# Peptides against a protein of PDB entry 4Z5W, part 222

Target 1, 305 residues: chain A of PDB entry 4Z5W
Amino acid sequence: IPDVFLELNKLWYFSAQSNLFNGEMPRSLSNSRSISLLSLRNNTLSGQIYLNCSAMTNLTSLDLASNSFSGSIPSNLPNCLRLKTINFAKIKFIAQIPESFKNFQSLTSLSFSNSSIQNISSALEILQHCQNLKTLVLTLNFQKEELPSVPSLQFKNLKVLIIASCQLRGTVPQWLSNSPSLQLLDLSWNQLSGTIPPWLGSLNSLFYLDLSNNTFIGEIPHSLTSLQSLVSKENAVEEPSPDFPFFKKKNTNAGGLQYNQPSSFPPMIDLSYNSLNGSIWPEFGDLRQLHVLNLKNNNLSGNIP

## One batch from the design tools (peptide; made by RFdiffusion4, then SolubleMPNN)

Design b2_p29_1_s4 (from b2_p29_1, 20 letters changed)
Fold by OpenDDE base, seed 2:
Structure b2_p29_1_s4 (fold): chain B 305 residues (1-305), chain A 29 residues (1-29)
Amino acid sequence: as target 1 above (305 residues)
Amino acid sequence: MTNLIFGSPEEELSERDKALQEAFEKWRA
């Protein structure tokens, strides 16, 4: 990418995604006062990520995902006072979330999917201070760590939480009950154990629940038949969906279905590939908005309702 | 029709990561 952005004083959106750009990010780009949206995703860019937040006063969205960047996560990003959305997926940092992110009040959406992030306890402790955080994707990190169950953790405005395929140990954390606006929860492909907690059914905005491929035991909590977002459309808070795309593969051989918005996800309860027992509640029939109920590969018994 | 998602964890995740990237692109478009 050429170092010419100092002359582009009206450039508010720069997307160079899915190209063959290599080398470092141009210094003029890192100092652009006009850029609001920056996407360099899916290139071969390298070096350390550096942004001059004192210059980049209009930066609202940063997508550097799927690049060959190295070094630390830029600790100065909270100084970009308008920066709302960060996608750092598939950048191999081999790092912890910077402590400075406690001050990241502009942050609404964060993805570190498959970024070799370490220490989930520290990450969640830091990120809970981001009062405007609505979407958090931490998939393919924290390998074999324990999902913290600290009741004091609070993500009050969290709408989307995806922490899949981390081989995480522990239970469904009670601190999620402090997220009443939660719409999408994906904790699939972990080593989570215990029972599925009944308080999940109190999350009135929760329309997508994926707890598949874990080690959950006991009965399906009856409270899941009372998920208000799945009973009626009236509680579907049409809030502007977070900046993050969601990919869900429908079938092994099918290309991943891109969901541009969390609202584009089919209303779903996936509890498949666990050790759940007991009966399927007939009251799942009351979930008129539910598109997918997946209970396969469990120890369920009784009549199919 | 309950579409059952059967991917290998890595493929589902790789595609999940890809889908998270692509929809991040589309949401910004």
Scores: peptide ipSAE 0.018, ipTM 0.459, DockQ to the pose 0.063; fails the geometry check
Fold by OpenDDE base, seed 1:
Structure b2_p29_1_s4 (fold): chain B 305 residues (1-305), chain A 29 residues (1-29)
Amino acid sequence: as target 1 above (305 residues)
Amino acid sequence: MTNLIFGSPEEELSERDKALQEAFEKWRA
């Protein structure tokens, strides 16, 4: 990418995604005062990520996903006072979340999917201070760590939480009950154990629940048959989506399906590939908005309602 | 069936993660 952005003093939106750009991000781009939306996703850019937040006063969205950046997570990003959306998916940081992110009050959406992030306890402890954080994607990180169950953790405004395929140990943490606006929860493909907690059914906005491919035991909580968002249509709050799309992969070798917003996901309860027992509750029939109920590969018994 | 939500279409599971998922699927199949 040429270092000519100083001349582009009116450039508000720059998207150069899915090209063949290599080398470092141009210094003039890192100092652009005009750019609000920056996407360099899916290139071969390298070096340390550096943004001059004192210069980039209009920056609201940053997508650097799927690049060959190295080094630390930029600790100065909280100084970008208008920065709301960050996509750092598939950047191999091999790092912890910077402590400075406690001050990241503008942050609404963050993805570190497959970014070699370490220390989930520290990450969640830090990110809970982001009062405006609504979307958090942490898939494919934290190898074999324990999902913290500290009740004091609080993500008050969290709408979307995805921490899939981390081989996480532990139980479904009670601190999730402090997120009453949670719409999408994916904790699939971990090593989570214990019972599925009944309080999950009190999350009235929860329309997408994936707890599949864990080691959960006991009965399916009857309270899941009372998820309000799945009973009636009226609760579909269209909230502002992240500036980055989500991808769902059905097969390890296939490309992911793109979902531009969380609301584009079909309403789903997936509890498959666990050790759940007992019956399928007939009251699942009350979930008139439910598109997918996946209970396969469990120890369930009785009649199918 | 791997219903993983991830942040980029270019996210490939590591060979290790693929192997673990396959092993996990086989163990539960």
Scores: peptide ipSAE 0.269, ipTM 0.770, DockQ to the pose 0.079; fails the geometry check
Fold by OpenDDE base, seed 5:
Structure b2_p29_1_s4 (fold): chain B 305 residues (1-305), chain A 29 residues (1-29)
Amino acid sequence: as target 1 above (305 residues)
Amino acid sequence: MTNLIFGSPEEELSERDKALQEAFEKWRA
C-alpha cells in the first residue's frame, strides 16, 4: 500500500479487504484525519499495529483481521475517541487485553477471534468497564482456562456474546443474568459443566442460544420454553450490527454464509452434544419464532412431543 | 413448524461450529 494518504484529505472510507497487500501499514494511513472506516481485512500485512489516535479523530471502524501483524495489542486505541468497532480476528498476538481498555467508552463491538488472547478473567474484568460494549467475540482463545463466575462482572448493554471453542472449564456464569439485552449467546465447543441455569429463560431478547458440545447435565430448564423473543416478534429491537459480518458455513464443503446482522441468524436453541437428561418439554411448541431446536447426542428420554 | 434438525453429521456440526467459529472468526476477522 503506497504512503500517500496525507494528500487524500477527503477520504472517509477505505476498504482494501481480500487482496494480496503485504508489508506494513503506511504511516500516512495511521495519521489520516479524514478516514472514518478502515478495512484491510484478509491481506498479508505485517509489522506492529500502530494508529495515531491524536490524528485519526474521525476513525469509527477498524478492520485489520486475517493479517500477519505481530507484537502487542495497541494500548492507545482507547484514545481514538470515536472508535466503535474493532476487528482483530486471526491476528496472532499472544497477549492479554491491555488494561487501558477499561477506558474504552466509545467501543461498541470487539472481536479477537483466533488471536491467541490469554487470561479470560483479566479480559472480562477489563472489558466490563466498556459501558457501550454490545458485541463481544472471543472464540478460539483462552485455551483450557476457566470461565470466571465472579458475580461482580457486569455487561449491562451486551447483545452478542460469543466465546466458542476455547475448551473453557466452569459453569454458565451467573454474571450473564446482568445482561438483560442479550440477543445471541454462543458458548459452544467448551468443557462447561453443571446444569443449564433457569434464569437463561428470563433473557427476554435472547433468540439465539448455542450451548452445544459441552458437558452439561440435568434437565432442560422449563424456562427456556418461555423465551419472549421466541414466543412473539414484538420484542425484536433491531439495533445496528457491528460493521463486520458474521460468517456461517453450512457444511465442510460449503462456502461460509455471510450474516451482516445478528438478526440474520436463524432463531435457534442448540443444546446438542451434552449429557442432558429428562424429557423434551411440550411447551417448546409455544416458541413460534424458533427455527432450529437441536437436542441430539444427549441422554433425553420419553416421548417426542 | 420448528425444524428439528437432528441430521447434520458430526463433521458438519464441527464444521458448522468451525464455520460459526470461522464465521465468528471472520465476523471477528
Scores: peptide ipSAE 0.023, ipTM 0.498, DockQ to the pose 0.052; fails the geometry check
Fold by OpenDDE base, seed 3:
Formats: sequence, structure tokens, C-alpha cells
Structure b2_p29_1_s4 (fold): chain B 305 residues (1-305), chain A 29 residues (1-29)
Amino acid sequence: as target 1 above (305 residues)
Amino acid sequence: MTNLIFGSPEEELSERDKALQEAFEKWRA
């Protein structure tokens, strides 16, 4: 990428995604006063990520995902006072979340999916201070760590939490009950154990729940049949979608379905590939908005309602 | 008509990550 961005004083949006760009980010780009939206995703960019936050006063969204950047997570990012949206997926940092992120009040959406992030306890302790954080994606990190259950953890405004494929140990953490605006929870492909907690059914905005591929035991909580967002459309709080679109592939041979908004996810309860027992509650029939109920590969018994 | 789709293997997660990436890209296109 050429170092010419200082002359582009009206450049509001720069997208160079899905190209063959290599080398470091140009210094003029890291100092751009005009850029609000920067995407360099899916390139071969390398070196340390550096942004001059004192110059980049208009930066609101940053996508650097799927690049060959190295080093630590930039600790100065909280100084980018308008920066809301960060996608650092598939950047192998081999690092912890910086302590400075406690001050990241502009942050609304963060992805570190498959970024070799370490220390989930520290990460959650830091990120709970981000009062505007609505979307958090931490998939494919924290390998074999324990998901902290500390009741003092609080994500008041959290709408989307995805921490899949981490081989995390522990239980479904009670601190999630402090997130009443939670719409999407994916804790799939972990080593989570214990029972599925009944308080999950009190999350009135929860329309997507994936707890598949864990080691959960006991009965399916009856309270899941009372998820208000799945009973009626009238309770669907149309809250503004996070700035990040989400993708889910339906099948190995199908192109990935792009979901531009969390609300574009099909309403789903996936409890498959666990050790759940007991009956399927007939009251799942009351979940008129539910598109997918997956209970495959459990120890469930009785009649299918 | 509730389509019961039964879950897919580990390769889907890598594809889900690719998909999460493409989604972030289209928000700007």
C-alpha cells in the first residue's frame, strides 16, 4: 500500500480488503485525520499494528482481520476516542488484552476470533469496564483455560457474546445473568460442564443460544420454553445491530451465509452433543419464533412432543 | 416448517470465522 494518505484529506472510507497487499501499514494511513472507516482485511500485511490515535480523530471502525500482523495488541487504541468497532480476527498476537482497554469507553464491538489471545480471566476483567460494549467475539482463543465464574463480572450492555471453540472448562457463568440485553450467546465447542442454568430462560432478549458440543448434564431447563423473544415478535426489541456482520456456514459444501446483523441470525436453541437427559418439554411448541431446535446426540428420553 | 438441521464438524468453525470476516467487510461495501 503506497504512503500517500496524507494528501487524501477528504478520504472518509478506505477499503482494501481481499487483496494481495503485503508489508506494513503505511505511516500516512496510521496518521489519517479524515478516515472514519478503515478495512484492510484479508491481505498479507505484516509488522506491528500502530495507529496514531491523536491524529486519527475520526476513526470509528477498524478491520484488520486475516492479516500477518505480529506483536502485541496496540495498547493505545482507547485513545482513539471515536473508535467503536474493532475486528482483529485471525491476527496471531499471542498476547493478553491490554489493561488500557479498561478505559475503552467508545468500544461497542470487538472481535479477536482466532487471534491467539491468552488469559480469559484477565480479558473479561478488563473488558467489563467497557460500558458501551455490545458485541464480543473471542472464539478460538484461551485454549483449555477455565471460563471464570466470578459473580462480580458485569457486562450490562452486552448483546452478543461468542466464545466458541476454546476448549474452555468450567460452568455457564452466573455473571451472564447480569446481561439482561443478551440476544446471542454462543459457548459451543468447549468443555463446559454442570447443568444448564435455569436463569438463561430469564434473558428475555435471547433468541440465539448455542451450547452445543460441551459436557453439560441434567435436564433441559424448563425456563428455556419461556424465552420471551422466541414466544412472540412483539417482545423483539429492535435495538441497533452491532457494526459487525456475522457469518455462519450452514453446510461444509455451502457458501457461508453472511449475517450482517445479529438479528439476521435464525432464532435457534442448539444443545446438541452434550450429556443432557430427561424429556423434551412440550412447551417448546410455544416458541413460535424458534427456527431451529437442535437436541441431537444427548441422552434424552420419552416422547418427542 | 421448522427445519431440524443437525450440527456440522470442526471445519465449519474455520468457515464461520471466514464468514465473520466477510461480514465485517460488507458493512463497508
Scores: peptide ipSAE 0.016, ipTM 0.467, DockQ to the pose 0.044; fails the geometry check

Design b2_p29_2_s1 (from b2_p29_2, 16 letters changed)
Fold by OpenDDE base, seed 1:
Formats: sequence, C-alpha cells, structure tokens
Structure b2_p29_2_s1 (fold): chain B 305 residues (1-305), chain A 29 residues (1-29)
Amino acid sequence: as target 1 above (305 residues)
Amino acid sequence: MKVPNRTADSDTTFLTTVPPSVPVERPLD
C-alpha cells in the first residue's frame, strides 16, 4: 500500500479487504485524521500493528483480520476514543489482552477469533470493564484453559458471546446470569462439564444457544422451554451489528455460512454431542420461534414428544 | 457413556469471525 494517505485528508472510509497487499501498514495511514472505517482484512500485511490514536481521532472501526501482523496487541488502542469495532481475527499474537483495555470505554465489538490469545481469566477480568462491550468473539484461543466461574465477573451489556473451540474446561459460568441482554451464546467445542444451569432459561433475549460438543450431563433444564425470545417475536431487538461478519464453521474444511448480523442467525438451541439424559420436554413445542433444536448424540430417553 | 463418535463431530458447527477457506454460502435472508 503506498504511503499517500496524507494527501487523502478527506478519506473517511478505506476498504482494501481481500486483496494481495503486503508489507507494513503505511505510516500516513496509521496517522490519518480523517479515516473512520479502516478495513484491510484478508491481506498479507506484516510487521507490528501501530496506530497513532492521537492522530486517528475519527477512527471508529478497525478490521485487520487475516493478516500476517506480528508482535503484541497494541496497548494504546484504548486511546482511540471513538474506536468501537475491532476485528483482529486470525492475527497470531501469542499474547494476553493488554491491561489498558480496562479503559476501553468506546469498545462495542471485539473479535480475537483464532488469534493465539492466552489467559482467559485475565482476558475476561480486563474486558468486563468495557462497559459498552456488546459483542465478544474469542473462538479458537485459550487452548485447554479453564473458563473462569468467578461470580463477580460482569458483562452487563453483552449481547453476543462466542468462546467456541477453545477446549475450555469448567462449567457454564454463573457470571453469565449477570448478562440479561445476552442474545447469542456459543460455548461449543469445549470440554465444559457439569449440568446445564436452569438460569439460562431466564435470559429473555437469548435466541441462539450453542452448547454442542461438550461434556454436559444431567437433564435438559425445563427452563429452556420458556426462553421468551423463542416463544414470541417481540424481543428481537435489532441492535447495530458489529462491522465484521460472522461465519458458522464446520470442524471440517467444508464451506461455512456467512451472517452479516447476529439477528440473521436462525433461532437455535444446540445441545448435541453431550452426555445429557432424561426426556425431551414436550414444552419445546411452545418455542414457536425456534428454527433449530439439535439434541443428537446424547443419552436422552423416553418418547419424542 | 456413548463416546461422542469423532466422525460425527463433522456435523457440529461453531461461530467465528474468520472466513472459511472454501466459498461461503450466504443464508437466504
């Protein structure tokens, strides 16, 4: 990418995603006062991520995902006072979340999917201070760590939580009960154990629940048959989605589905590939908005209602 | 205990923000 962004003093939106750009991010781009939306996703850009947040005062969205950047997560990003959306997916950091992210009050949407992030306990402890955080994607990190169950963790405004395919140990964390606005929860492809907690059915906005491919035991909580967002349409609060798309990925290299918004996900309960027992509740029939009920590969018994 | 058959793990999906290497199907809205 040429170092000509100084002349582009009115450039508000720069999208150069899915090209063949290599080398470092131009210094003039890292100092652009005009840019609000920057997407360089899916290139071969390298070096350290550096943004002059004192210059980039208009930056609201940053998509650097699927690049060859190296080094640490830029600790100065919280100084980008308008920065709401960050996509750092598939950047191999091999790092922890910076402590400075406690101050990241502008942050609304964060993805580190497959970014070699370490220490989930520290990451969640830091990110809980991001009062405006609505979307958090941490898929393919924290390999074999324990999902912290500390009840003091609080994500009040969290709507989308995705921590899939981390091989995480532990249980469904009680601190999620403090997230009453949660719409989408994906904890699939972990090593989570214990019972599915009944309080999940109290999350009135939860329309997408993926707990598949874990080691959950016991009965399906009857409270899941009363998920209000799946009973009635009235609770589908269309909030502004993050500026990055989501992908439903199979564990195989098979094609994925792209979802531009979390609201575009089919209403779903996936509890498949666990060790759940007991019956299927007939009251799942009350979930008139439910598109997908996946209970396969459990130890369920009795009649199919 | 039915051991989850590793071959059946191919049917479960998880969410990510990383595009797959294979063409992405869009859901019909």
Scores: peptide ipSAE 0.392, ipTM 0.777, DockQ to the pose 0.334
Fold by OpenDDE base, seed 3:
Structure b2_p29_2_s1 (fold): chain B 305 residues (1-305), chain A 29 residues (1-29)
Amino acid sequence: as target 1 above (305 residues)
Amino acid sequence: MKVPNRTADSDTTFLTTVPPSVPVERPLD
């Protein structure tokens, strides 16, 4: 990419995604005062990520996903006082989340999906201080770590939590009960154990639950039949979504599904590929908004209602 | 109950922000 962005003093949006750009990010781009939205996703950009947050006073969205960047996560990003959305998916950092992210009050949406992030305990301890954090995607990190269950963790405004395919150990963490606005939870493809907790059915806005491909035991909590978002049409308040799409990754060579908004996800309960026992509750019939109920490959018994 | 025979994609899937290597079907909005 040429170093010409000093001349582009009115450039508000720059999208150069899905090209063949290589080398470093231009220094003039890292110093742009006009840019609000920057997307360089799916290129071959390299070097360290550097942003001059004192110059980039209009930066609100940053998508650098699927590039060949190296080094640490930029610890100065919290100084970008308007920066709301960050997609760093598929950047191999091999790092922990910087302690400076405790001060990242502008942050609303963060993805590190498949970014070689380490230390989930430190990551969650840091990110809980981001009071405006609504979307957190940590899929394909923290390999074989333990999901912390520390009850003091608080994500008060969290709406979307995705920590899939990490081989995480532990249980469904009690601290998620402190997230009453949670709409989407994906903890699939882990090694989570214990019972599914009844308090999960108290998350009234929860319309998408994926706990599939874990080692959960016991009965399905009856409280899941009373999820209010699945009983009634909530007026989905169109809340500002992340400026990055989500993908439902299939394990087969079949094309994935792209979801531009969390609201575009089908209402779902997936508990498949566990060791759950007992009956299927007839009261799942009360979940009139539910599109997908997946209970396959468990130890369930009795009648199908 | 008539479970709607929407073939739940039988493939165990998870959510990510990384696009698959194969062309992605967009849900029709």
Scores: peptide ipSAE 0.364, ipTM 0.754, DockQ to the pose 0.249
Fold by OpenDDE base, seed 4:
Structure b2_p29_2_s1 (fold): chain B 305 residues (1-305), chain A 29 residues (1-29)
Amino acid sequence: as target 1 above (305 residues)
Amino acid sequence: MKVPNRTADSDTTFLTTVPPSVPVERPLD
């Protein structure tokens, strides 16, 4: 990418995604006062990620995903006082979340999906201080770590939590009960164990629940039949979506699904591929907004209601 | 206890912000 962005003093949106750009991010781009939305996703850009946050005073959205960047996560990003959305998916950092992210008050949406992030305990301990954090995607990190169950963790404004395919151990963490605005939870493809906690059914905004491909045992909590968002349409809070799309990763031979916003997800309960027992509750019939109920590959018994 | 089949089922999906290498279908809106 040429180093000409100083001349582009009115450039508000720069999208150069899905090209063949290589080398480093231009220094003039890292110093742009005008850019609000920057997307360089799906290129071959390399070097250290550096942003001059004192210059980039209009930066609101940053998508650098699927590049060959190296080195540390930029610890100065919290100084970008308007920066709301960050997509760093598929950048191999091999790092922990910087301690400076405790101060990241502008942050609303963060993705590190498949970014070789380490230490989930530290990551969650840091990110809980991001009071405006609504969307957190940490899929394909934290290989074989334990999902912390520390009750002091608090994500008050969290709407979307995706921590899939991490091989995480532990249980469904009690601290998620402190996220009453949670709309979407994906903890699929982990090594989570124990029972599915009844308090999940108290998350009145939860319309998408994926706990599939874990080692959960016991009965399906009856409280899931009373998920208010799945009984009635009234609680779909239209909040500003992340500037980055979500993808439902299918196996390599089936096309993926792209979702531009969390509200575009079909209302779903997926508990498939666990060791759940007992019956299917007839009261699942009360979930009039539910599009997908997936209970396959469990130890369920009795009659199908 | 059934061991969850983590390898073979085409319907086993999870959410990411990484685009798949295969053509992306739009959800039915």
Scores: peptide ipSAE 0.359, ipTM 0.758, DockQ to the pose 0.346; fails the geometry check
Fold by OpenDDE base, seed 5:
Structure b2_p29_2_s1 (fold): chain B 305 residues (1-305), chain A 29 residues (1-29)
Amino acid sequence: as target 1 above (305 residues)
Amino acid sequence: MKVPNRTADSDTTFLTTVPPSVPVERPLD
């Protein structure tokens, strides 16, 4: 990418995603006062990620995902006072989240999916201070760590939480009951154990639940049959989605599904590939908005209602 | 007791922000 962004003093949107750009980010781009939306996703860019936040006063969205960047996560990003959305997926940092992210009050959406992030306890302890955080994607990190169950963790404004395929140990964390606006939860492909907690059925906005491919035991909580978002068509206010799409990956070699916003997900309960027992509740028939109920590969018994 | 056979070949369905290497199907609206 040429170093000409000083001349582009009116450039508000720069999208150069899914090209063959290589080398470092131009210094003039890292100092742009005009750019609000920057997407360089899916290139071969390299070097250290550096942004001059004192210059980049209009930056609201940053997508650098799927590049060959090296070094540390930029600790100065909280100084970008308008920065709301960050996609750092598939950048191999081999790092912890910087302590400076406790001050990241502008942050609304963050993805580190498959970014070799370490220490989930530190990551969640830091990110709980982001009062405007609504979307958090941490899939394919924290390999074989324990999911913190610390009751003091608080994500009050969280709507989308995805921590899939981390081989995480532990239980469904009690601190998630403090997230009453939670719409989407994916904790699939971990090593989570214990029972599925009944308080999940009190999350009135929860329309997508994936707990598949864990080691959960006991009965399905009856409270899941009363999930308000699945009983009635609430007029789901179209909430501002992240400036990055989501993907449902089915196989290593198969195509995925793309979802541009969380509202585009089919209403779903997936509890498949666990060790759940007992009956299927007849009251699952009250979930008139439910599109997918996946209970396969459990120890369930009795009649199918 | 059917132990859920976590064979490595099980269809790994989970959410991510990383696009698959194969063409992505959009949900039909």
Scores: peptide ipSAE 0.359, ipTM 0.757, DockQ to the pose 0.283

